# Peptides against a protein of PDB entry 6IDX: the designs that were tried, part 246

Target 1, 380 residues: chain A of PDB entry 6IDX
Amino acid sequence: KELAKLSADVTFATEFINMDGIIVLTRLVESGTKLLSHYSEMLAFTLTAFLELMDHGIVSWDMVSITFIKQIAGYVSQPMVDVSILQRSLAILESMVLNSQSLYQKIAEEITVGQLISHLQVSNQEIQTYAIALINALFLKAPEDKRQDMANAFAQKHLRSIILNHVIRGNRPIKTEMAHQLYVLQVLTFNLLEERMMTKMDPNDQAQRDIIFELRRIAFDAESDPSNAPGSGTEKRKAMYTKDYKMLGFTNHINPAMDFTQTPPGMLALDNMLYLAKVHQDTYIRIVLENSSREDKHECPFGRSAIELTKMLCEILQVGELPNEGRNDYHPMFFTHDRAFEELFGICIQLLNKTWKEMRATAEDFNKVMQVVREQITRA

## One batch from the design tools (peptide; made by RFdiffusion4, then SolubleMPNN)

Design b2_p23_8_s2 (from b2_p23_8, 15 letters changed)
Fold by OpenDDE base, seed 4:
Structure b2_p23_8_s2 (fold): chain B 380 residues (1-380), chain A 23 residues (1-23)
Amino acid sequence: as target 1 above (380 residues)
Amino acid sequence: SRAAKLEEAIQQQLRRQIEQRRK
């Protein structure tokens, strides 16, 4: 206890470290010796002293043994651990992850996000905060190849649902630190959209072209009587597709793939359009057909609108930006659905289409409509 | 660079963690 208090002092810390004091503390943890009558209390103070000593930055975190890491991970993974030990163990793991890439790798092998979810199901908001902070640390330190896996784990209905139900909708006010950690988690989750946002469509990629063709099929062929025989010549078919792509509101009616070569929003716009077309098919078909049947020059160009809306949403949500220390603004809506960005797009594209109609807009008013829609989205 | 911004975000997270433990 006294050691834990004194360890906050830099002079004491320096002297204690010079006497290999940290090594002694690590060995106490490594030994796992439960035989002491005050083991839990002693361990809690040992972990406190260890953290306070390491916080001085005098000793590299890489000095810790794999046995130490396993013991700390064990305290986090065990269901019946003293809350004081659990809290300090979560903090140690977070500090290890943040300070060392080598420790991150070892910890990521020992601890799963699934194990951390159990610590979100408690009434203690401090434990919940430390658990989310550790998830965020793991996310920040994850190599690019593993970030998508972590996202998929977050997109797994369980983590999101637990955060929503036990943290956000909990019976307690959200503290500032929890709000920040939720913000960080949200930002890191949205940053996974950056890859798609910065991916240019290859106009020569047949698989990507087939997605655009599928958008056309869903819009126009779903209602078409099977009676149009496949025998109309290749030229008439190309001319027909150009007309359909015009009705879909693409800027390039001949080759809509060219509309997705600009980054941002690149392929992310196509992903949103495809999601809308598959998941909200009736809404998609309605929007497209309402505008495709108009001859009054008041048609809302769906394809162009979807691309620019995707770009706008990326700007509003700051997709690709890293978390900022001064921000605590998280959107509870993004914890309600696994495809929350695409769902938001689906809401906003309907809003855009409505606003376009209300303004009696033409193609010349496009930027004005987008500005009004931006204001509507940012005020909601 | 993105890497520098990432390191800054990591350091910010670490500072917040330390500050939280001191409260």
Scores: peptide ipSAE 0.535, ipTM 0.950, DockQ to the pose 0.856
Fold by OpenDDE base, seed 5:
Structure b2_p23_8_s2 (fold): chain B 380 residues (1-380), chain A 23 residues (1-23)
Amino acid sequence: as target 1 above (380 residues)
Amino acid sequence: SRAAKLEEAIQQQLRRQIEQRRK
């Protein structure tokens, strides 16, 4: 207990470290010896002293043994651990992950996100905060090849649902630190969209062109009586498709794939459009047909609007940017659904279509409509 | 660079953890 207090002092820490005192603390953890009557209290103070000593940055985190890592990971993975030990163990793991890529690799092998989810289901917001902070640390340190796998593990319906129900909708006010960790998690989750946002459509890729054709099919063939089999030649089909792509509101009516070559938003816009068309088919068809049947120049170009809205949402959500320490703003909506970005797009495209009608906009007013929609989204 | 921004984010997260434990 006295050691834990004194370890906060840099002068004491320096002297204690010079006497190999930190090695003694690590050995106490490594031994796992539960024989002492006050073992839990002693261990909690040992872990406190260890953290305070390491916080001075005098000793490299790479000095810790694999046995030490396994003991700390063990405290986090055990269902019946003292809350004081658990809290300090989560903090130590986070510090190890953040300070060392080598330690990150070892910890990522020993701890699963599933094990950390159990610590989110508790009523203790401090434990919840340390668990999310460790998740965020693992995300930050994940190599690019593993980020998507971690993301998919986090994208498991379970983690978001648990965060929403036990953290965000908990019976306690969200503290500033928890709000920040939720913000960090949100930002890191949005960074998974960066790849798609920066992926250019290949206009020569038939599989990608088939997605655009599927958008056309869903919009126009779902209501058309099967009687007019388009038996007429390839040229009439191309001309028909050009008309349909114009009605869909693409900028390039001949080759809509060209509209997705700009990055951002690249393929992410097409993903949003396809999601809307498949998951919210009635909404998609309504938006397209309401604008395709007009000849009054007040048509809202769906394709162009969807692309520019996707780009705007990426800008608002700062997709591809890293978290900033000064921000605590998280959106609870992003924890409500697996495809929260696409759902947000679906809400915002309806808002855009409504705003376009209310403004009696034409194609010349496009940027003004987008500005109004941006203000509406950022105030919600 | 993205790498420099990542390192900054890591250091910020670490500083924040240390500050939180001192409160």
Scores: peptide ipSAE 0.553, ipTM 0.954, DockQ to the pose 0.902
Fold by OpenDDE base, seed 2:
Structure b2_p23_8_s2 (fold): chain B 380 residues (1-380), chain A 23 residues (1-23)
Amino acid sequence: as target 1 above (380 residues)
Amino acid sequence: SRAAKLEEAIQQQLRRQIEQRRK
């Protein structure tokens, strides 16, 4: 206890480290010897002293043995560990992950996000915060090839549901630090959209063109009796498609694929449109047909609107940006659904369409409508 | 660079952890 308190002093820490004191502390953890009276209390103070000593940055985190890592990971993975030990063990793991890529690799092998979920199902908000912080640390240190796997682990309906139900909807006020960790987790999750946001459509890729064709099919052929035989000549079909793409509100009526060559939002806009068309088909068809049947120049161009809205949402959500210090703004909605971005898009595109109608907008008012919609989204 | 921003985010996360433990 005195050691833990004194370890906060840099002078004491320096002298204690010079006397190999930190090695003694690590050996106490490594031994796992439960034979000591008050072992849990002694261990909690040992871990506290270890953290305080390491926080001075005098000793590299790479000094820790694999046995030490396994013991700490064991305290996080074992049921019925003392809360004080668990808290310090989570903090040690986070510090190891953040300070060393080598330790990250070892810890990522020993600990799964699934094991950390159990620490979210507790009444102790500090434990929950340290668990989310460790998840965030693992996410930050994950190599790019593993980020999607971490995302998929986070996309485990279970983790989001647990965060939503036990953290966000908990019977306690969310502390500032928890709010920040939720913000960090949200930002890191949104960064997974960056790849799609920066992916240009290839106008020559038939598979990507088939998605645009599917949007047309869902909008126009879902109501058309299949009886109109596709027998009209290739030129009439091209002219028909150009008309359909105009009705869909694409900027390039001849080759809508060109509208997705700009990054941002690139293919992410097409993903949103396809999601809307498949998951919210009635809403999609309604929006398209309400505007396609208008001859009064008050048509809301769906395709253009969807692209610009996707870009706007990426800007508002800061897709591709890293977490900033001092922010604690998280959106509970993003924990309610696996495809929360696409769902947000679906809400916002309806808002855009409504706002367009209310403003009696024309194509010349497009930027004004987008500005009003931006203000509406940012105030919500 | 993205790498520099990442390192900054890591250092911020670490500082916050240390500050939390001191409360």
Scores: peptide ipSAE 0.549, ipTM 0.954, DockQ to the pose 0.821
Fold by OpenDDE base, seed 3:
Structure b2_p23_8_s2 (fold): chain B 380 residues (1-380), chain A 23 residues (1-23)
Amino acid sequence: as target 1 above (380 residues)
Amino acid sequence: SRAAKLEEAIQQQLRRQIEQRRK
């Protein structure tokens, strides 16, 4: 206890480190020896002193052994651990992950997001905060190839639902730090959309073109078998599709694929459209057909609107931006659904279509409508 | 650079952790 207090002093820390004091503390953890009276209390103070000493930045985090990492990870993975030990162990893991890529790799092998979920199901908001902070640390340090796996782990209904039910809808007010960690988690999750947002459609990719054709099919030929996939359609068939793509509100009626070559929002807009068309088919068909049957110049161009709305949502949600200090503006909505971005798009496209009608907009008013919709979304 | 922003975000996370432990 006294050591833990003194370890906050830089002078003491320097001398203690020079006497190999940190090595002694690490060996105490590594030994795992429960033979000491008051082992849990002693261990809690040991871990506190270790953290305070390491916080001075005098010693590299890379000095820790694999055995030490495994012991700390063990305290986090065990279901029955002292809260004081758990808290310090989560903090140590977070610090290790953040300070060292080598330690990140080792920790990422020993700890899964699934193991951290158990620490979210507690009434202790501090433990919950440290658990989310560690998830965020793992996410920040994850290589690009593994970020999608973490995304998938987050998209797992389980983590999302637990955060929603035990953290956000908990019986306690959300503290500023928890709100920040939720914000960080949200930002890091949205950054996974960046790849799709920056992916240009290849107009020559038949599979991508078939998605656009599927959008047309769902809107106009809902009863027709997808087996009528256009083989090399006759010029008359191409002309017919050009009319359909105009009714869908694409800017390029001849080759709608060209509308998705602009990044942002690239393929992310097509993903949103396809999600809407498949998951909310009635809403999609209604929006398209209500505007396709109009000859009054008040048609809301669905395709163009969906692309620009996707871009706008990416801007509002700061897709591709890293978390900033002092922000705590998390959106509870993003914890309510596994495909929350696409669901938000589906809500916002209906809002856009409504706003377009209310404004009696024409194609010339497009930017004005988008500005009004932006204000509506940002105020909600 | 994105890398510099990432490092800044990491350092920020570390500072917040230290501050949280001192409360």
Scores: peptide ipSAE 0.547, ipTM 0.953, DockQ to the pose 0.810

Design b2_p23_8_s3 (from b2_p23_8, 14 letters changed)
Fold by OpenDDE base, seed 2:
Structure b2_p23_8_s3 (fold): chain B 380 residues (1-380), chain A 23 residues (1-23)
Amino acid sequence: as target 1 above (380 residues)
Amino acid sequence: SRAAERERAIQQQLNRRIEQRRK
């Protein structure tokens, strides 16, 4: 206990470290000897002293043994661990992950997504905060190629719904630190969209063009009796597609793939359109057909609107930007759905279409409509 | 660079978490 308190002092820490004191603490953890009277209390103070000593940055975290890591991970995985030990163990793992890429790799192998999520299903907000902070640390240290897989693994274990139900909708006020960690998690998750936002469509890729064709099919062929697809010659079919792509509101009616070559939002806009068309088909068809039947120049160009809205949402949500210190603004909506960005797009495209009608807008008013919609989204 | 910005964010997170443990 006194050692833990004194370990906060940098002078004491330096002297104690020079006396190999930290090695003694690590050996106490490594030994796992439950034979000591008051083992849990002693261990809690040992872990406190260890963490406070290491927080001075005098000793590299890479000095810790694999046995030590396994013991700490063991305390996090044990269901009957003392809360005081659990809290310190989560903090140690977080610090290990943040300080060392080699320790990150070892910890990512030892800790399961299920174990981390179990620590969110508690009433203790401190434990919840340490668990989310450890998740954030893992996302920060994860290689770019592994981040999506990690996010998918957390989604499969219902991370977002668990956070929503046990943290956000909990009976306790959200502390500033928890709000910050939720913000960080939100930012790191939206940053997974950056790759798609920066991916240009290849107009020569047939598979990508088939997605645009699927958007056309869902809008226009889903209501048409399949019998009346006239086998009319390639030119008539091409002319028909040009008309359909005009009705869809693409800027390039001849080759709508060209509208997705601009980054941002690149392919992310197409992903949003396809999600809307498949998941919210009735809404998609309604928006497209309502604007395709208008000959009064008050048609809202869906394709152009969807692209520019996707770009706007990326700007508002700061997609690709790293978390900023001092921010604690998280969106509860983000935790309501695994595809929260696409769902937000679906809400905002309806808002855009409504605003377009209310303004009696024409194509010349497009930027003005987008500005009004931006203000509406940012005030909500 | 993106890597340098990420390392800065990691260091900021680390420093914040250290300060939170000292409160």
Scores: peptide ipSAE 0.651, ipTM 0.966, DockQ to the pose 0.840
Fold by OpenDDE base, seed 4:
Structure b2_p23_8_s3 (fold): chain B 380 residues (1-380), chain A 23 residues (1-23)
Amino acid sequence: as target 1 above (380 residues)
Amino acid sequence: SRAAERERAIQQQLNRRIEQRRK
């Protein structure tokens, strides 16, 4: 206890480190010897002293053994661990992950998604905060190629719904630190969209062109009787598709793929359109057909609107920007669905279409409509 | 660079978490 208190002082820490004191503390943890009276209290103070000493940045975190890591991870994985030991163990793992890429790799292999999520399903908001902070540390340190896999693993274990039900909808006020960690988690998750946002469509990629064709099919062929046999000549088909792509509201009616060559929002706009068309098919068809049947110049161009709305949502949500210190603004809606961005797009595209009608807009009013929609989204 | 920005975010998070433990 005295050691833990003194370890906060940099002068004491320096002297204690020079006496190999940290090595002694690590060996105490590594030994796992439960034979001592008040072992749990002693261990909690040992872990406190260790963490406070290491927080001075005098000793590299890479000095810790694999046995030490396994022992700390063991305290996090055990269902009946003392809360004080659990909190300190989570904090140590978080610090290990943040300070060392080598330790990140070892910890990412040792800790399961299920174990981290179990610490969210508790009443203690401090434990919940440490668990989310550790998740955030893992996302921050993960290689780019591993981040999506990690997000998928958390989605499979219902991370968002668990946070929503056990943290956000809890009977307790959200503390500032928890709000910040939720914000960080939100930002890091939205940053997974950045790759798609910056991916240009290849107009020569047939698989990508087939997605645009599928959008046309869903809009126009799903309700149409199969009476128009596929047998009309290739030129008539091209002319038909050009008309359909105009009705879909693409800027380039001849080759809609060209509309997705601009980054941002690149392929992310196409992903949103396809999600809307597949998951909210009735809404998609209604929006497209309502605007495609208009000859009054008051048609809302769906394709153009979807692209610009996707770009706007990326700007509002700061997709690609890293977490900023001092922010604690998280959106509860983000935790309601695994595809929250695409769901938000689906809500906002309906709002855009409504606003377009209410304003009696034409193509010349496009930017004005988008500005009004931006104000509506940012006030909600 | 993006890598440098990410490293800055990591250091900011680390410093924040250290400060939270001292409170």
Scores: peptide ipSAE 0.646, ipTM 0.966, DockQ to the pose 0.839
Fold by OpenDDE base, seed 5:
Structure b2_p23_8_s3 (fold): chain B 380 residues (1-380), chain A 23 residues (1-23)
Amino acid sequence: as target 1 above (380 residues)
Amino acid sequence: SRAAERERAIQQQLNRRIEQRRK
């Protein structure tokens, strides 16, 4: 207890470390010996002293043994662990992950997504904060190729809904630190969209062209009586598609693939359009047909609007930017759906279409409409 | 570089978390 208190002092810490005192603390954890009187209290103070000593940055975290890591991970995985031990164990794991890539690898193998999520399903906001902070540490230290897999594993275990129900909608006010960790998690999750945002469409890729064709099919063939069998010659079919792509509101109605060659938003805009068309088909068809049937210059170009809206949402949400210190502005909506970005796009494209109608906009007013929509989104 | 920016974010997170434990 006194050691844990004194370990916060840098002078004491330096002298204690010089006497190999930290090695003694690590060995106490490694031993796992539960036979001592007041073991839980002693262990909690040992972990406190260890963490305070290590927080001075005098000793490398790489000095810890695999046995130590396994003991700490063991305290996090045990359902009946003392809350004080659990909190300190989560903090130690977080610190190990943040300080060392080698420790990250070992911890990522020892800790399951299910264990981390179980620590969110508690009434203790401090435990919840340490659990989210550890998730954030894992996302920060994960190799680029593993981040999506990790996000998918969390989605499969309903991370977002659990955070929404147990943290955001909890019986207690969200503390500033929890708000920051939720912000960090949001930013790190939106950064998974960066690859798609920076992926240019290849106009020669048939599979990518087939997605644009699917957008056309969903908009126009779903309501059309099957009587116009596509038996008209290849040229009439191409001319029909050009008309359909114009009605879809693409800038390049001859080759809509060219509209997706600009990054940002690249392929992410096409992903959003396809998601809307498949998941919210009635909304998609309505938006497209309401604008395709107008003989007036007041048509809202869906394709162009979807691309520019996707770009604007990426700018608003700072997609590709790393989390900043001092920010705590998380969006609760991010935790309502696993595909929250695409759902946000679906809400915002409806808002854009409404705003376009209300403004009686023409193609010349496009930038003004986008500015008004930006203001509406950022005030909400 | 993107790697350097990520390392800065990691260091900021670490420093923040250390400071939170000292309160």
Scores: peptide ipSAE 0.651, ipTM 0.966, DockQ to the pose 0.861
Fold by OpenDDE base, seed 1:
Structure b2_p23_8_s3 (fold): chain B 380 residues (1-380), chain A 23 residues (1-23)
Amino acid sequence: as target 1 above (380 residues)
Amino acid sequence: SRAAERERAIQQQLNRRIEQRRK
C-alpha cells in the first residue's frame, strides 16, 4: 500500500527501478502464490505499484515475461476475480498493447473477444471503460490486415448491442472518459470503410458489373412476370439497359461502372446501394420507381444521389481520420446495428428523396439539395 | 504518412490513459 503511493513520485520510482524493484514486483505476479493471507489485497497493491512505476516511462514494457502476461490475462479471464485486480489487470494489458508491438501480438493471442465483452456486461462503469479502452488499444495496434477480422469477431459476439444496452442505455450518466472511448471505438470502426471508399471500380471486372446489373434486376425485374422476358436480341437488351441505368439515375447511362471510378467514395457507394436493395428492398424499389415514372424533370437521380450521399457521409463521419484528443462525440445510433453505416445511408437516402420532392428540385438544383441534406444530417 | 499519424494517435491515447489513472 505504501509502495503503491510512493510509486507515483518520479524520484522514488527512479531509485526503486535502479534497485531492480520493478523486477521483484513482476516476480511476485509470476509466482501466482495464493497461499498468503490477504493475497487479493497484496496483489492489487502490487499491480498498482507496477503500473505507476511503468507509467513514468523509465523502463521498457518489453522487459515483462510471457509468464507475467499470462498471469495478467488469467486475472481478466477468471469469473470470480476481485474487481480491484480486474481493473488493474485491464489497465496493464492496455498499457502493454499501446507501448509494444511485441506485447500486442502476445496479448492478442491470449485474450478472447468473449472475455473482453463479458467485462462490458457489468454495473461498474470503470470496468466497462477499461474494457473498451483495451479494445481500442487492440484496434490501434492491430496490423491493417487483421483489423477487419477483429471487427467481425466483435460483431459475432454482439459487441455493439452489448455496449448499447449495458453502457449507453445504463441507468447512469456516461462519464467523459467513457464518452471519449466510445468515440474512439466509433472512429476506428469507420476507418474499416476506408479501403472500400478508396477502391476504384474496375469497369472491366465482370463481378463488379454484375452488382450493377443486380441493382437493375431488383428495381425492374422483381415485379415483372418472368413470362414476358422477351428473347429479343443482344442489341435490344443493351438499349434496354441504357434506359434502365438512366431510370436508376446514373450519370453514365451507357457504363454506370464509370460513376464508381472516382474516389472517394469508390466502391463504398456501390456497397451501400446493394445493401439497400437487398436488406430494404421495398424502400429501394419505391425510391427508384417513384423517380423513374416522372416525366416532369423533377426526378431524383438515385445513382448520382447515392454516390454523392456516400461521399458526404464519409466527410461528416471523417472516414479515414484517426481519433483526436478532446473529442467525445459518439453517436448512439452507430451501436444499434453491425451495419450501422449502411443503415444510416438507408435513412439519409430517404431523407434526400423527401427533401428533393419538397424543394421541387431539378437536376440543376442537385448541389443545393445536397447542401440542405447535409445541414439536416448534421443537426440530427 | 498514415503510419506516422497512427503512431501519433497511439501516443495520444497512451498519454490520455496515463493521465486518467493519475486522477
Scores: peptide ipSAE 0.642, ipTM 0.965, DockQ to the pose 0.859

